# Peptides against a protein of PDB entry 1Y74: the designs that were tried, part 28

Target 1, 57 residues: chain A of PDB entry 1Y74
Amino acid sequence: LGLERDVSRAVELLERLQRSGELPPQKLQALQRVLQSRFCSAIREVYEQLYDTLDIT

## One batch from the design tools (peptide; made by RFdiffusion4, then SolubleMPNN)

Design b2_p17_5_s2 (from b2_p17_5, 10 letters changed)
Fold by OpenDDE base, seed 5:
Structure b2_p17_5_s2 (fold): chain B 57 residues (1-57), chain A 17 residues (1-17)
Amino acid sequence: as target 1 above (57 residues)
Amino acid sequence: EVEELLRRLEEELRAFL
């Protein structure tokens, strides 16, 4: 599943935006922290397990 | 450009949901 890759790519883009200084860094950092949280990782894992079990494709 | 990076982020997040 591409979900881990897509989250990693989103974090990379947020890091680039934060380094530009053109946006409020606190909001970007908060979103980055959410995406890297243990909670989001656990939800991703559950999603991946359900996807594998249900064979949605 | 920040707008281009935001557009790419939106595209990645939309593909995620």
Scores: peptide ipSAE 0.035, ipTM 0.532, DockQ to the pose 0.038
Fold by OpenDDE base, seed 3:
Structure b2_p17_5_s2 (fold): chain B 57 residues (1-57), chain A 17 residues (1-17)
Amino acid sequence: as target 1 above (57 residues)
Amino acid sequence: EVEELLRRLEEELRAFL
């Protein structure tokens, strides 16, 4: 689904930024942790369930 | 390099919101 793809893409970009070492890794890592948090995962799951139920195009 | 990655991240986040 779009949300899963977009979150995965955001995490991928953050991982690339962290590996470059050009930015303070702590802030990037904090944002990555938020996106990978159980809270964000639960919101994504609810969104995906609603999407499937409502057949939102 | 970093600026392009930040730009791409910002574009993805903006498209999502």
Scores: peptide ipSAE 0.032, ipTM 0.532, DockQ to the pose 0.037
Fold by OpenDDE base, seed 2:
Structure b2_p17_5_s2 (fold): chain B 57 residues (1-57), chain A 17 residues (1-17)
Amino acid sequence: as target 1 above (57 residues)
Amino acid sequence: EVEELLRRLEEELRAFL
């Protein structure tokens, strides 16, 4: 589903922002860690399963 | 540059919700 790709893209953007050094890296890193957490991954998988089951098209 | 990256991140997060 598009969700895994969108999360991966968000993480990539956060990594670029961290490398620029123009923003406090701690907040960006915290958000990146949330997006890469086991909790976020589990919620994503449940969402993807429900989306496939409910056919929200 | 940073403002554009933040805008893109906001757009991606908004599309997620």
Scores: peptide ipSAE 0.037, ipTM 0.533, DockQ to the pose 0.038
Fold by OpenDDE base, seed 1:
Structure b2_p17_5_s2 (fold): chain B 57 residues (1-57), chain A 17 residues (1-17)
Amino acid sequence: as target 1 above (57 residues)
Amino acid sequence: EVEELLRRLEEELRAFL
């Protein structure tokens, strides 16, 4: 549950950086797309499942 | 402003990995 929120927060921060115009928007947009990708989501789901199963405190 | 946003992004990304 924390990880989805953290990814969403990272995407929000990237959107703010893109709007500032101080950084190349294409690189930031590429990173945003990676974070929103099905690949990243699948890794997150596996991580959350493993975390829940292994109870890594 | 950008440096603080980058720092926060790095912190969030490190927490994610």
Scores: peptide ipSAE 0.038, ipTM 0.537, DockQ to the pose 0.041

Design b2_p17_5_s3 (from b2_p17_5, 11 letters changed)
Fold by OpenDDE base, seed 1:
Structure b2_p17_5_s3 (fold): chain B 57 residues (1-57), chain A 17 residues (1-17)
Amino acid sequence: as target 1 above (57 residues)
Amino acid sequence: LVEEVLRRLQKLLEEYL
């Protein structure tokens, strides 16, 4: 399932940006918290269930 | 670094929006 992997990749990319110091970390950290939230996980589960039901390859 | 990471984030978002 691509979405969990892509969320994990997005978090890794946000952590690299936070470590670079080139940008204010607060907005990047807020976005990372949203991507790691129970809300994002619940949306992912609904998305995966809908795609599995719709047989969209 | 920033521009390359932002391009990769944008590409990941364009697959889902």
Scores: peptide ipSAE 0.257, ipTM 0.785, DockQ to the pose 0.041
Fold by OpenDDE base, seed 5:
Structure b2_p17_5_s3 (fold): chain B 57 residues (1-57), chain A 17 residues (1-17)
Amino acid sequence: as target 1 above (57 residues)
Amino acid sequence: LVEEVLRRLQKLLEEYL
């Protein structure tokens, strides 16, 4: 699982939506801030550690 | 654009939920 890559891709997609102007930017920016938060990073580290420990490819 | 981006976000979430 490339969780860091997928979070980075989700952020890129949210930034594209914000730049398009097709949607109100505030909720998209709030979701981007959650994905870039220390909380999201800590959850990512726990998942990566579990996958490394369980040898789940 | 929106619908295609939402479909890509959904596919990314389907691996984790």
Scores: peptide ipSAE 0.257, ipTM 0.785, DockQ to the pose 0.041
Fold by OpenDDE base, seed 3:
Structure b2_p17_5_s3 (fold): chain B 57 residues (1-57), chain A 17 residues (1-17)
Amino acid sequence: as target 1 above (57 residues)
Amino acid sequence: LVEEVLRRLQKLLEEYL
């Protein structure tokens, strides 16, 4: 699973939506800030370590 | 644009949920 890649892709998609002006940007920007937060980075690191340790195929 | 981007976000979430 490429969780870092998929988070980066989700952020890119949210930035495209914000630039379109078709939706109110505040909620999209709040979601982007959550995905880029130190909390989500720490959860990602824990998830990757657990995935590697548990060998969840 | 919105519907296409929402479909791509949904597809990314379906890998984790």
Scores: peptide ipSAE 0.256, ipTM 0.786, DockQ to the pose 0.038
Fold by OpenDDE base, seed 2:
Order: structure tokens, then sequence, then C-alpha cells
Structure b2_p17_5_s3 (fold): chain B 57 residues (1-57), chain A 17 residues (1-17)
């Protein structure tokens, strides 16, 4: 699982949608802020540690 | 543009949910 990469890709996609102007930016910005929050970063670290510990290959 | 980007976001979320 490349959770950091997938979060970064999700943020890039949200920024593309915001720049298009085809949608109200507020909900997209709110979702981007959640994904870039310290909370999501801490959850990501816990997930990465659990995957490394559980050796889910 | 929107529909294609939303499909890509959905596909990324389906791997985690």
Amino acid sequence: as target 1 above (57 residues)
Amino acid sequence: LVEEVLRRLQKLLEEYL
C-alpha cells in the first residue's frame, strides 16, 4: 500500500478540479484540508506501522 | 473533465474502503 502516494494523488486530483471551475471549490478544498491534516498524517503513520508489523504481502 | 477525475478519486478510495 502506498498510502502517502495515494493521498498525494488524491490532493493533485482535487486541485485539478478546483482549477477547472466546473464545481464549487469549497467542498473540494475542505476534503483537501482533511487529507492534508495532521490527523490524516497521524492515521497514515499508524496504518504504515500496522502494515509493516502484520507483513501483509 | 469532472467525471473522469471523480472516477479516478473513487478508484483510489475503493482500495482503502
Scores: peptide ipSAE 0.256, ipTM 0.785, DockQ to the pose 0.040

Design b2_p17_6_s1
Fold by OpenDDE base, seed 1:
Structure b2_p17_6_s1 (fold): chain B 57 residues (1-57), chain A 17 residues (1-17)
Amino acid sequence: as target 1 above (57 residues)
Amino acid sequence: ELQELLEQLEKLLQEYL
């Protein structure tokens, strides 16, 4: 499923934005922490299981 | 650089919303 890769890509992009210094790092870091949270991972796993079961192309 | 990174994030979000 693309979702794990896309979440990983979103985290990578947020790390690049934090390193640029063009934006307040605290908000970007908070969003990154949400995406890396156990809650977000559990919701992603449920979504992936439902997607695989329902074959929603 | 910033704008391209924001556009890439927006594109990823649009695939799921």
Scores: peptide ipSAE 0.046, ipTM 0.606, DockQ to the pose 0.039
Fold by OpenDDE base, seed 4:
Structure b2_p17_6_s1 (fold): chain B 57 residues (1-57), chain A 17 residues (1-17)
Amino acid sequence: as target 1 above (57 residues)
Amino acid sequence: ELQELLEQLEKLLQEYL
């Protein structure tokens, strides 16, 4: 399942961007909070279940 | 660098959109 790894990678990249100071951190932090939310986690679990059911290789 | 991190995020989003 790639989505959990890819969400974790997106969060890591957003943390690096926030630490660089090259961009306003507030929007990056808001996106990071969305990706780490219980809602995003629940949608990920549904996506992973559908992916396993649809046999998308 | 910022550009490489943006390109990595864009590439990651393109796998799902």
Scores: peptide ipSAE 0.051, ipTM 0.613, DockQ to the pose 0.040
Fold by OpenDDE base, seed 2:
Structure b2_p17_6_s1 (fold): chain B 57 residues (1-57), chain A 17 residues (1-17)
Amino acid sequence: as target 1 above (57 residues)
Amino acid sequence: ELQELLEQLEKLLQEYL
């Protein structure tokens, strides 16, 4: 399961985009806040548990 | 720089959609 790592990578990319100043940071920061939310983390944990249980190889 | 970061983000999203 790579979802935790991919979410962490997406957050890192959004932080780089915010720091470059090439885009309005507000939408990027909003997306980063969604990805770092307790709700997103709980859904990720449920997804990972279901994936491990359903053996979707 | 921006385009490459967008392409990397799009690539990650395509693994889940």
Scores: peptide ipSAE 0.049, ipTM 0.611, DockQ to the pose 0.038
Fold by OpenDDE base, seed 5:
Structure b2_p17_6_s1 (fold): chain B 57 residues (1-57), chain A 17 residues (1-17)
Amino acid sequence: as target 1 above (57 residues)
Amino acid sequence: ELQELLEQLEKLLQEYL
């Protein structure tokens, strides 16, 4: 589903921002850790299951 | 570089908000 791909893309963009050094890495790393957390993954899976069940096209 | 990466993050968020 689009959400898994978009979360993965957001994590990749946050890694690039951390490597550029243009921003303090700590806040970007904290956001990346939230997006990669078991809690965020569980919410994503529930959202994806509901989306697939409700056929919201 | 920073601005383009922020614009890409903002675009992703706008799909869900």
Scores: peptide ipSAE 0.049, ipTM 0.610, DockQ to the pose 0.039

Design b2_p17_6_s2
Fold by OpenDDE base, seed 4:
Structure b2_p17_6_s2 (fold): chain B 57 residues (1-57), chain A 17 residues (1-17)
Amino acid sequence: as target 1 above (57 residues)
Amino acid sequence: ELKKLLEELERLLQEYL
């Protein structure tokens, strides 16, 4: 499923960016918290159900 | 490396926003 993979990859990138220390961590951490929120998890579940229904390959 | 990580993150966000 593309969205779960892409969210997981986006979180990994945000964690790498935070660890580099080259950028202020606060905005990166805020975005990571949004992507890991219950809201984004519920939207992902709806997206996956729609994806399965629409048979998008 | 930082620039490539930002470019990949930006691309991932642009696919859904």
Scores: peptide ipSAE 0.345, ipTM 0.835, DockQ to the pose 0.043
Fold by OpenDDE base, seed 3:
Structure b2_p17_6_s2 (fold): chain B 57 residues (1-57), chain A 17 residues (1-17)
Amino acid sequence: as target 1 above (57 residues)
Amino acid sequence: ELKKLLEELERLLQEYL
């Protein structure tokens, strides 16, 4: 599904941005923690189940 | 390089916000 791929890509981008040292890492790390949180994973599972149930192509 | 990474991150976030 697009959401899992896009979350994984967003995390990869945040890790690259943190490694560059060009930006203060604290806000980037906070956003990465939100995207990798159990809460974000649970939201993703609910979305995936709703898409499967509603047959939203 | 930094700008391209930020632009891609912004695009990804804008699809879901």
Scores: peptide ipSAE 0.346, ipTM 0.836, DockQ to the pose 0.040
Fold by OpenDDE base, seed 2:
Structure b2_p17_6_s2 (fold): chain B 57 residues (1-57), chain A 17 residues (1-17)
Amino acid sequence: as target 1 above (57 residues)
Amino acid sequence: ELKKLLEELERLLQEYL
């Protein structure tokens, strides 16, 4: 599944955007916190299990 | 450079929302 990789890439992009200083960091940090939350991790695990069960290649 | 990072982030979010 691409979801773990895409979440990791989204977090990397958010960290790069925060380090650039070109944007107010608060909204970027809030989005990064959502993506790194236990809730997002639990949703990812449920999606991974559903895709493994449904054999969606 | 900033614009490309935002466009990639937007694309990644749009695949799941």
Scores: peptide ipSAE 0.347, ipTM 0.836, DockQ to the pose 0.041
Fold by OpenDDE base, seed 1:
Structure b2_p17_6_s2 (fold): chain B 57 residues (1-57), chain A 17 residues (1-17)
Amino acid sequence: as target 1 above (57 residues)
Amino acid sequence: ELKKLLEELERLLQEYL
């Protein structure tokens, strides 16, 4: 439950950083693409399964 | 503003890496 929210927040921050024009957008856009990738989604599912299994609240 | 956005982003990434 936290990771999905934190990924969404990280993407929002990256979009704001890209819009500021203070930083080269290429690396920020690359990180945003990684966070929105099927890879990041699969990692999230593994983390959620581990948290559910380990009863880590 | 930039610095605060970077600090928040770094914190979010450090919680998972």
Scores: peptide ipSAE 0.350, ipTM 0.836, DockQ to the pose 0.043

Design b2_p17_6_s3
Fold by OpenDDE base, seed 1:
Structure b2_p17_6_s3 (fold): chain B 57 residues (1-57), chain A 17 residues (1-17)
Amino acid sequence: as target 1 above (57 residues)
Amino acid sequence: ELEELLRKLKELLEKYL
C-alpha cells in the first residue's frame, strides 16, 4: 500500500539522517518512534481501509 | 546531501498531514 511504503521510506530517511551525524539524533529518533508506534499503525490501517474502499491506488 | 534527504522526508509526510 502507498502509505505503508511511504512510512517505511520515511523511517529509512530518518535512519540515514541519524547515521550522517549532521543533525542531533534525538528529534529524529522521536519522530521515528512516532512513525513506528501502535498509534501510527492504527492510523495507517484506517487510511489503508479508506483507500481500499475508495479503490485509490 | 542533508537538504535533499530533509526535502524528501518533508514531501513524504506532507502527503498525509
Scores: peptide ipSAE 0.254, ipTM 0.798, DockQ to the pose 0.044
Fold by OpenDDE base, seed 4:
Structure b2_p17_6_s3 (fold): chain B 57 residues (1-57), chain A 17 residues (1-17)
Amino acid sequence: as target 1 above (57 residues)
Amino acid sequence: ELEELLRKLKELLEKYL
């Protein structure tokens, strides 16, 4: 599913940015926590149901 | 590279915001 893949990729990019040490990690960690929150997981589930209904992969 | 990672992250977020 596109959104699940894009969220997973966004988290991977945030983890790489945090490990580089080139940026202060606090804002990157905050964004990662939002993307991995129960709220974002519930929204992703709604999008997944819409993708299933519309027959989008 | 930092700039490429930031660009990719921005492009992903801009799909949904």
Scores: peptide ipSAE 0.258, ipTM 0.801, DockQ to the pose 0.043
Fold by OpenDDE base, seed 2:
Structure b2_p17_6_s3 (fold): chain B 57 residues (1-57), chain A 17 residues (1-17)
Amino acid sequence: as target 1 above (57 residues)
Amino acid sequence: ELEELLRKLKELLEKYL
């Protein structure tokens, strides 16, 4: 699904930004933790099930 | 570049928020 791919891409971008050292990492790490949280994963699963149920590609 | 990475991240988040 697009959401899983976009979350994975957002995490990759955050990791690249953290490695660049151009920004304080704390806020980037906090956002990454939110995106990788159990709550975010549960919301992703709900979206996945809705898209599957509604046959939305 | 930093700005391009920030722009791409923002565009991904704004798609869902």
Scores: peptide ipSAE 0.257, ipTM 0.801, DockQ to the pose 0.042
Fold by OpenDDE base, seed 3:
Structure b2_p17_6_s3 (fold): chain B 57 residues (1-57), chain A 17 residues (1-17)
Amino acid sequence: as target 1 above (57 residues)
Amino acid sequence: ELEELLRKLKELLEKYL
């Protein structure tokens, strides 16, 4: 789904930014933790189940 | 480059905010 792909891509970009060392990692790590949180995963799961149930592609 | 990565991250987040 678009949301899953975009979350995965956002995490990848945050990991690249952290590895570059060009920015203080703390705020980037905090944002990554939010995107990888159980809460964010539960929201994604709700979207996935709605799309599956409604047969939306 | 830092600026390119920040731009790409911003563009992704702006779809949902």
Scores: peptide ipSAE 0.254, ipTM 0.800, DockQ to the pose 0.040

Design b2_p17_7_s1
Fold by OpenDDE base, seed 5:
Order: C-alpha cells, then sequence, then structure tokens
Structure b2_p17_7_s1 (fold): chain B 57 residues (1-57), chain A 17 residues (1-17)
C-alpha cells in the first residue's frame, strides 16, 4: 500500500540521514519515532483495512 | 537528494489526510 510504502521509505531515509551526520540527529530521530509509533501504525492499519474493503489496487 | 525525497514523502503523507 502507498501509505505503508511511504512510511517505510521515510524511516529508511531518516536512518540514512542520521548516519550521514548531515543534519542534527535529534530531530530526525524524533520524527522516526513518530513514524514508528503505535499511533502511526494504527492509522496505517485503518488505511489498509479501507483499501482491503474497497478492493483498491 | 535524501532530504528532498524525505520532504516529498512527508508531503504525500500529509496530503493523504
Amino acid sequence: as target 1 above (57 residues)
Amino acid sequence: SLIQELQELLDELLAKQ
């Protein structure tokens, strides 16, 4: 699904940026934690259920 | 760039709300 893919890619990019040291890591890490939070996961689950129900490819 | 791609993904996530 688009949302799951976008979140996963965003987390991957955040991890790469943290390793590069190009940006202060604290804000990047905070954003990563939000994207990996239970709340974000719950929202993704709702979207997944909607897409499954509507049979959206 | 990695930063640009990250910004685009965040914008897409916000636009889907």
Scores: peptide ipSAE 0.162, ipTM 0.708, DockQ to the pose 0.039
Fold by OpenDDE base, seed 2:
Structure b2_p17_7_s1 (fold): chain B 57 residues (1-57), chain A 17 residues (1-17)
Amino acid sequence: as target 1 above (57 residues)
Amino acid sequence: SLIQELQELLDELLAKQ
């Protein structure tokens, strides 16, 4: 699904940026935590179920 | 760049909400 893929890619990029040290890590880490939060996971689950039910690609 | 790609993804995520 697009949302899951985009979130996963965003987290990957955040991890790379944190390791590079090019940017202050605190804001990047905070954003990563938001994207990996229970709230975001719940939203993704709902969307996944909706797309499965509606057979939307 | 990684920053540009990240920004683009975040914009897409926000637009889909």
Scores: peptide ipSAE 0.155, ipTM 0.705, DockQ to the pose 0.039
Fold by OpenDDE base, seed 1:
Structure b2_p17_7_s1 (fold): chain B 57 residues (1-57), chain A 17 residues (1-17)
Amino acid sequence: as target 1 above (57 residues)
Amino acid sequence: SLIQELQELLDELLAKQ
């Protein structure tokens, strides 16, 4: 849940930064795509399961 | 700032790997 929350917040911030124009959007979009990729989602699921198993908050 | 918060989140994610 913590990792999912952090990734979701990171994506939200990336979207805001893209709209603000403070930074070139291409690299921000690339990072957003990585964070929303199937690979990243799978890793998030593994870590969430691991933290649940180890009872790490 | 938004940039600072993003950087902090990314650093936290990287540190947890």
Scores: peptide ipSAE 0.167, ipTM 0.712, DockQ to the pose 0.039
Fold by OpenDDE base, seed 3:
Structure b2_p17_7_s1 (fold): chain B 57 residues (1-57), chain A 17 residues (1-17)
Amino acid sequence: as target 1 above (57 residues)
Amino acid sequence: SLIQELQELLDELLAKQ
């Protein structure tokens, strides 16, 4: 759940940055799409399971 | 800053790979 939390926080920050106009929004939006993609979600799920199983610090 | 916090989170994510 730590990785999921970090991804969720990253998405939140990306949304705030897009609204602020501090940076060009297109690349931020693209990064947000990647982080929220089904592919990244699936990879995250696999890695979370592996870390849980292997008990990696 | 928001940018710095974002960068740190991304670095953490990449470090886990």
Scores: peptide ipSAE 0.182, ipTM 0.722, DockQ to the pose 0.038

Design b2_p17_7_s2
Fold by OpenDDE base, seed 3:
Structure b2_p17_7_s2 (fold): chain B 57 residues (1-57), chain A 17 residues (1-17)
Amino acid sequence: as target 1 above (57 residues)
Amino acid sequence: SLIEELLRRLEELLRRA
């Protein structure tokens, strides 16, 4: 799923940026929290259900 | 738009990782 893949990639990159120390981690962590929020997870779940129902791969 | 600019800036930062 495109959305799931994009969110996962965004989180991965944010985690790398946090570990690098190039930027203050607070804002990066806040953004990561939003992307990993239950709201975002619910949206991904809706996408998954639609793809499952329509048998889209 | 403002949102598009924010996304562009984010993408630029993320490409460094």
Scores: peptide ipSAE 0.055, ipTM 0.584, DockQ to the pose 0.032
Fold by OpenDDE base, seed 1:
Structure b2_p17_7_s2 (fold): chain B 57 residues (1-57), chain A 17 residues (1-17)
Amino acid sequence: as target 1 above (57 residues)
Amino acid sequence: SLIEELLRRLEELLRRA
């Protein structure tokens, strides 16, 4: 759940950066797409399951 | 914690803007 929160926070910050216009939006938008992709979600799920199984804190 | 570290670094970069 910590990783999920971090991803959500990253997306939020990317959206703010896109709205600010300080940087060209293309790369920021592409990164946001990656973070919200099914692939990223699957990797996050595996990551979280591994840490749960191995009892890594 | 590799992915978590990457995300922490990303958040740090984004907070600068």
Scores: peptide ipSAE 0.063, ipTM 0.595, DockQ to the pose 0.053
Fold by OpenDDE base, seed 4:
Structure b2_p17_7_s2 (fold): chain B 57 residues (1-57), chain A 17 residues (1-17)
Amino acid sequence: as target 1 above (57 residues)
Amino acid sequence: SLIEELLRRLEELLRRA
């Protein structure tokens, strides 16, 4: 679940950046949406399964 | 792995802000 953790952390940081107002939120929000999409979740699942099956580091 | 490394790099960048 390393990738899941990393994605969750990335989303958390993106949300913090959006709240800070340091940067225009539009592109940050778009990236957050991609990371939280069903597509990204599905790819993450495949990715994790491949690494588990093939024992890739 | 490539994807995990990209996410780590993103995390490092965002942590600085």
Scores: peptide ipSAE 0.066, ipTM 0.606, DockQ to the pose 0.051
Fold by OpenDDE base, seed 2:
Structure b2_p17_7_s2 (fold): chain B 57 residues (1-57), chain A 17 residues (1-17)
Amino acid sequence: as target 1 above (57 residues)
Amino acid sequence: SLIEELLRRLEELLRRA
């Protein structure tokens, strides 16, 4: 669904920003870690399944 | 959803950089 795609896109952009060195990487890396955490992944899966089951768009 | 909106806002900010 859109959530998985959006998370992947957000991570991609965060990685680019970290490599550019334009901003201090610490907070960007911390945010990336949250988005890629097992907990975040589990919550994403629950959300996607609920939206599919309940036909929420 | 709220989470999707937050992610969209994040993407908008990152596109400007």
Scores: peptide ipSAE 0.065, ipTM 0.601, DockQ to the pose 0.050

Design b2_p17_7_s3
Fold by OpenDDE base, seed 5:
Structure b2_p17_7_s3 (fold): chain B 57 residues (1-57), chain A 17 residues (1-17)
Amino acid sequence: as target 1 above (57 residues)
Amino acid sequence: SLIQQLLEELKRLLELQ
């Protein structure tokens, strides 16, 4: 699903920003934890099941 | 920039315009 890909891409960008040092890494790391949290994973799964059930691309 | 790329990606993720 596009949502999973979008999350992965966002996390990748966050990791690159953390390495660059342009912004405080602690806050970026906190945002990354939110995106990879159980809640966000559950939301992604709901969307995936919905798209699968309705056969939406 | 990386910051702008991240912002744009988050906007897509959250379906913002």
Scores: peptide ipSAE 0.228, ipTM 0.767, DockQ to the pose 0.035
Fold by OpenDDE base, seed 3:
Structure b2_p17_7_s3 (fold): chain B 57 residues (1-57), chain A 17 residues (1-17)
Amino acid sequence: as target 1 above (57 residues)
Amino acid sequence: SLIQQLLEELKRLLELQ
């Protein structure tokens, strides 16, 4: 599903940027925390339930 | 670059134009 894939790709890129050292890690970690927050997880859950209900992949 | 890729991914995620 779109939102889950987009969040996962964004987190992956953030982790790669943290390892590269191109940017200060603290701000990258803060952004990653937001994307992996309970709020974002709840939104992903809503989308997942919607896709389950409509049988969309 | 990785930074450009991240920005494009965030734009898709937030549905920005």
Scores: peptide ipSAE 0.231, ipTM 0.769, DockQ to the pose 0.035
Fold by OpenDDE base, seed 1:
Structure b2_p17_7_s3 (fold): chain B 57 residues (1-57), chain A 17 residues (1-17)
Amino acid sequence: as target 1 above (57 residues)
Amino acid sequence: SLIQQLLEELKRLLELQ
Protein backbone atom coordinates (compact mmCIF):
# COMPACT_ATOMS: atom_id res chain seq x y z
CA LEU B 1 0.00 0.00 0.00
CA GLY B 2 1.05 3.56 -0.51
CA LEU B 3 -1.58 5.97 0.77
CA GLU B 4 0.98 8.00 2.63
CA ARG B 5 3.10 8.16 -0.50
CA ASP B 6 0.09 9.15 -2.59
CA VAL B 7 -0.82 11.94 -0.20
CA SER B 8 2.75 13.18 -0.12
CA ARG B 9 2.88 13.17 -3.91
CA ALA B 10 -0.42 15.03 -4.13
CA VAL B 11 0.78 17.67 -1.68
CA GLU B 12 3.96 18.10 -3.68
CA LEU B 13 1.94 18.66 -6.84
CA LEU B 14 -0.29 21.14 -5.03
CA GLU B 15 2.72 23.11 -3.91
CA ARG B 16 4.06 23.20 -7.47
CA LEU B 17 0.67 24.32 -8.75
CA GLN B 18 0.53 27.08 -6.18
CA ARG B 19 3.85 28.36 -7.45
CA SER B 20 2.74 28.13 -11.09
CA GLY B 21 -0.30 30.36 -10.61
CA GLU B 22 -2.45 28.26 -12.94
CA LEU B 23 -5.19 28.02 -10.33
CA PRO B 24 -6.34 30.21 -7.45
CA PRO B 25 -3.86 29.59 -4.63
CA GLN B 26 -6.49 29.84 -1.88
CA LYS B 27 -8.41 26.86 -3.19
CA LEU B 28 -5.22 24.85 -3.64
CA GLN B 29 -4.23 25.68 -0.08
CA ALA B 30 -7.64 24.60 1.16
CA LEU B 31 -7.24 21.25 -0.57
CA GLN B 32 -3.76 20.88 0.88
CA ARG B 33 -5.13 21.57 4.36
CA VAL B 34 -7.72 18.84 3.88
CA LEU B 35 -5.13 16.32 2.72
CA GLN B 36 -2.93 17.13 5.71
CA SER B 37 -5.80 17.30 8.22
CA ARG B 38 -6.16 15.07 11.25
CA PHE B 39 -9.32 13.67 9.72
CA CYS B 40 -7.57 12.62 6.52
CA SER B 41 -4.70 11.16 8.51
CA ALA B 42 -7.10 9.18 10.68
CA ILE B 43 -8.87 7.77 7.65
CA ARG B 44 -5.55 6.75 6.14
CA GLU B 45 -4.57 5.08 9.38
CA VAL B 46 -7.77 3.03 9.43
CA TYR B 47 -7.23 2.16 5.80
CA GLU B 48 -3.66 1.05 6.35
CA GLN B 49 -4.49 -0.92 9.49
CA LEU B 50 -7.19 -2.72 7.54
CA TYR B 51 -4.74 -3.63 4.81
CA ASP B 52 -2.20 -4.77 7.38
CA THR B 53 -4.80 -6.94 9.08
CA LEU B 54 -5.89 -8.51 5.81
CA ASP B 55 -2.31 -8.78 4.54
CA ILE B 56 -3.13 -6.84 1.39
CA THR B 57 -0.31 -5.14 -0.45
CA SER A 1 0.17 19.03 -17.17
CA LEU A 2 0.50 19.52 -13.44
CA ILE A 3 -3.27 19.85 -13.10
CA GLN A 4 -3.82 16.56 -14.90
CA GLN A 5 -1.15 14.90 -12.78
CA LEU A 6 -2.80 16.14 -9.61
CA LEU A 7 -6.20 14.92 -10.74
CA GLU A 8 -4.81 11.49 -11.54
CA GLU A 9 -3.04 11.34 -8.21
CA LEU A 10 -6.23 12.24 -6.33
CA LYS A 11 -8.14 9.63 -8.31
CA ARG A 12 -5.61 6.98 -7.31
CA LEU A 13 -5.77 8.15 -3.72
CA LEU A 14 -9.55 7.82 -3.61
CA GLU A 15 -9.54 4.77 -5.91
CA LEU A 16 -11.82 6.50 -8.39
CA GLN A 17 -12.16 5.51 -12.02
Scores: peptide ipSAE 0.226, ipTM 0.765, DockQ to the pose 0.036
Fold by OpenDDE base, seed 2:
Structure b2_p17_7_s3 (fold): chain B 57 residues (1-57), chain A 17 residues (1-17)
Amino acid sequence: as target 1 above (57 residues)
Amino acid sequence: SLIQQLLEELKRLLELQ
């Protein structure tokens, strides 16, 4: 599954987009905040444990 | 593009088809 890795890649892309100025940074920052929120982190952990338990790829 | 890469990454994250 690799949700943690996917989140990290998404955040990296968001940060690059913010630096480029190609898009309004505030909306990108909002998305980044959601991805890095404690709630999303907890949900990601639950999903990853579930997928590990059920051996789902 | 970076935007396309981001969209593809988010699509993977949410397992959207």
Scores: peptide ipSAE 0.226, ipTM 0.765, DockQ to the pose 0.036

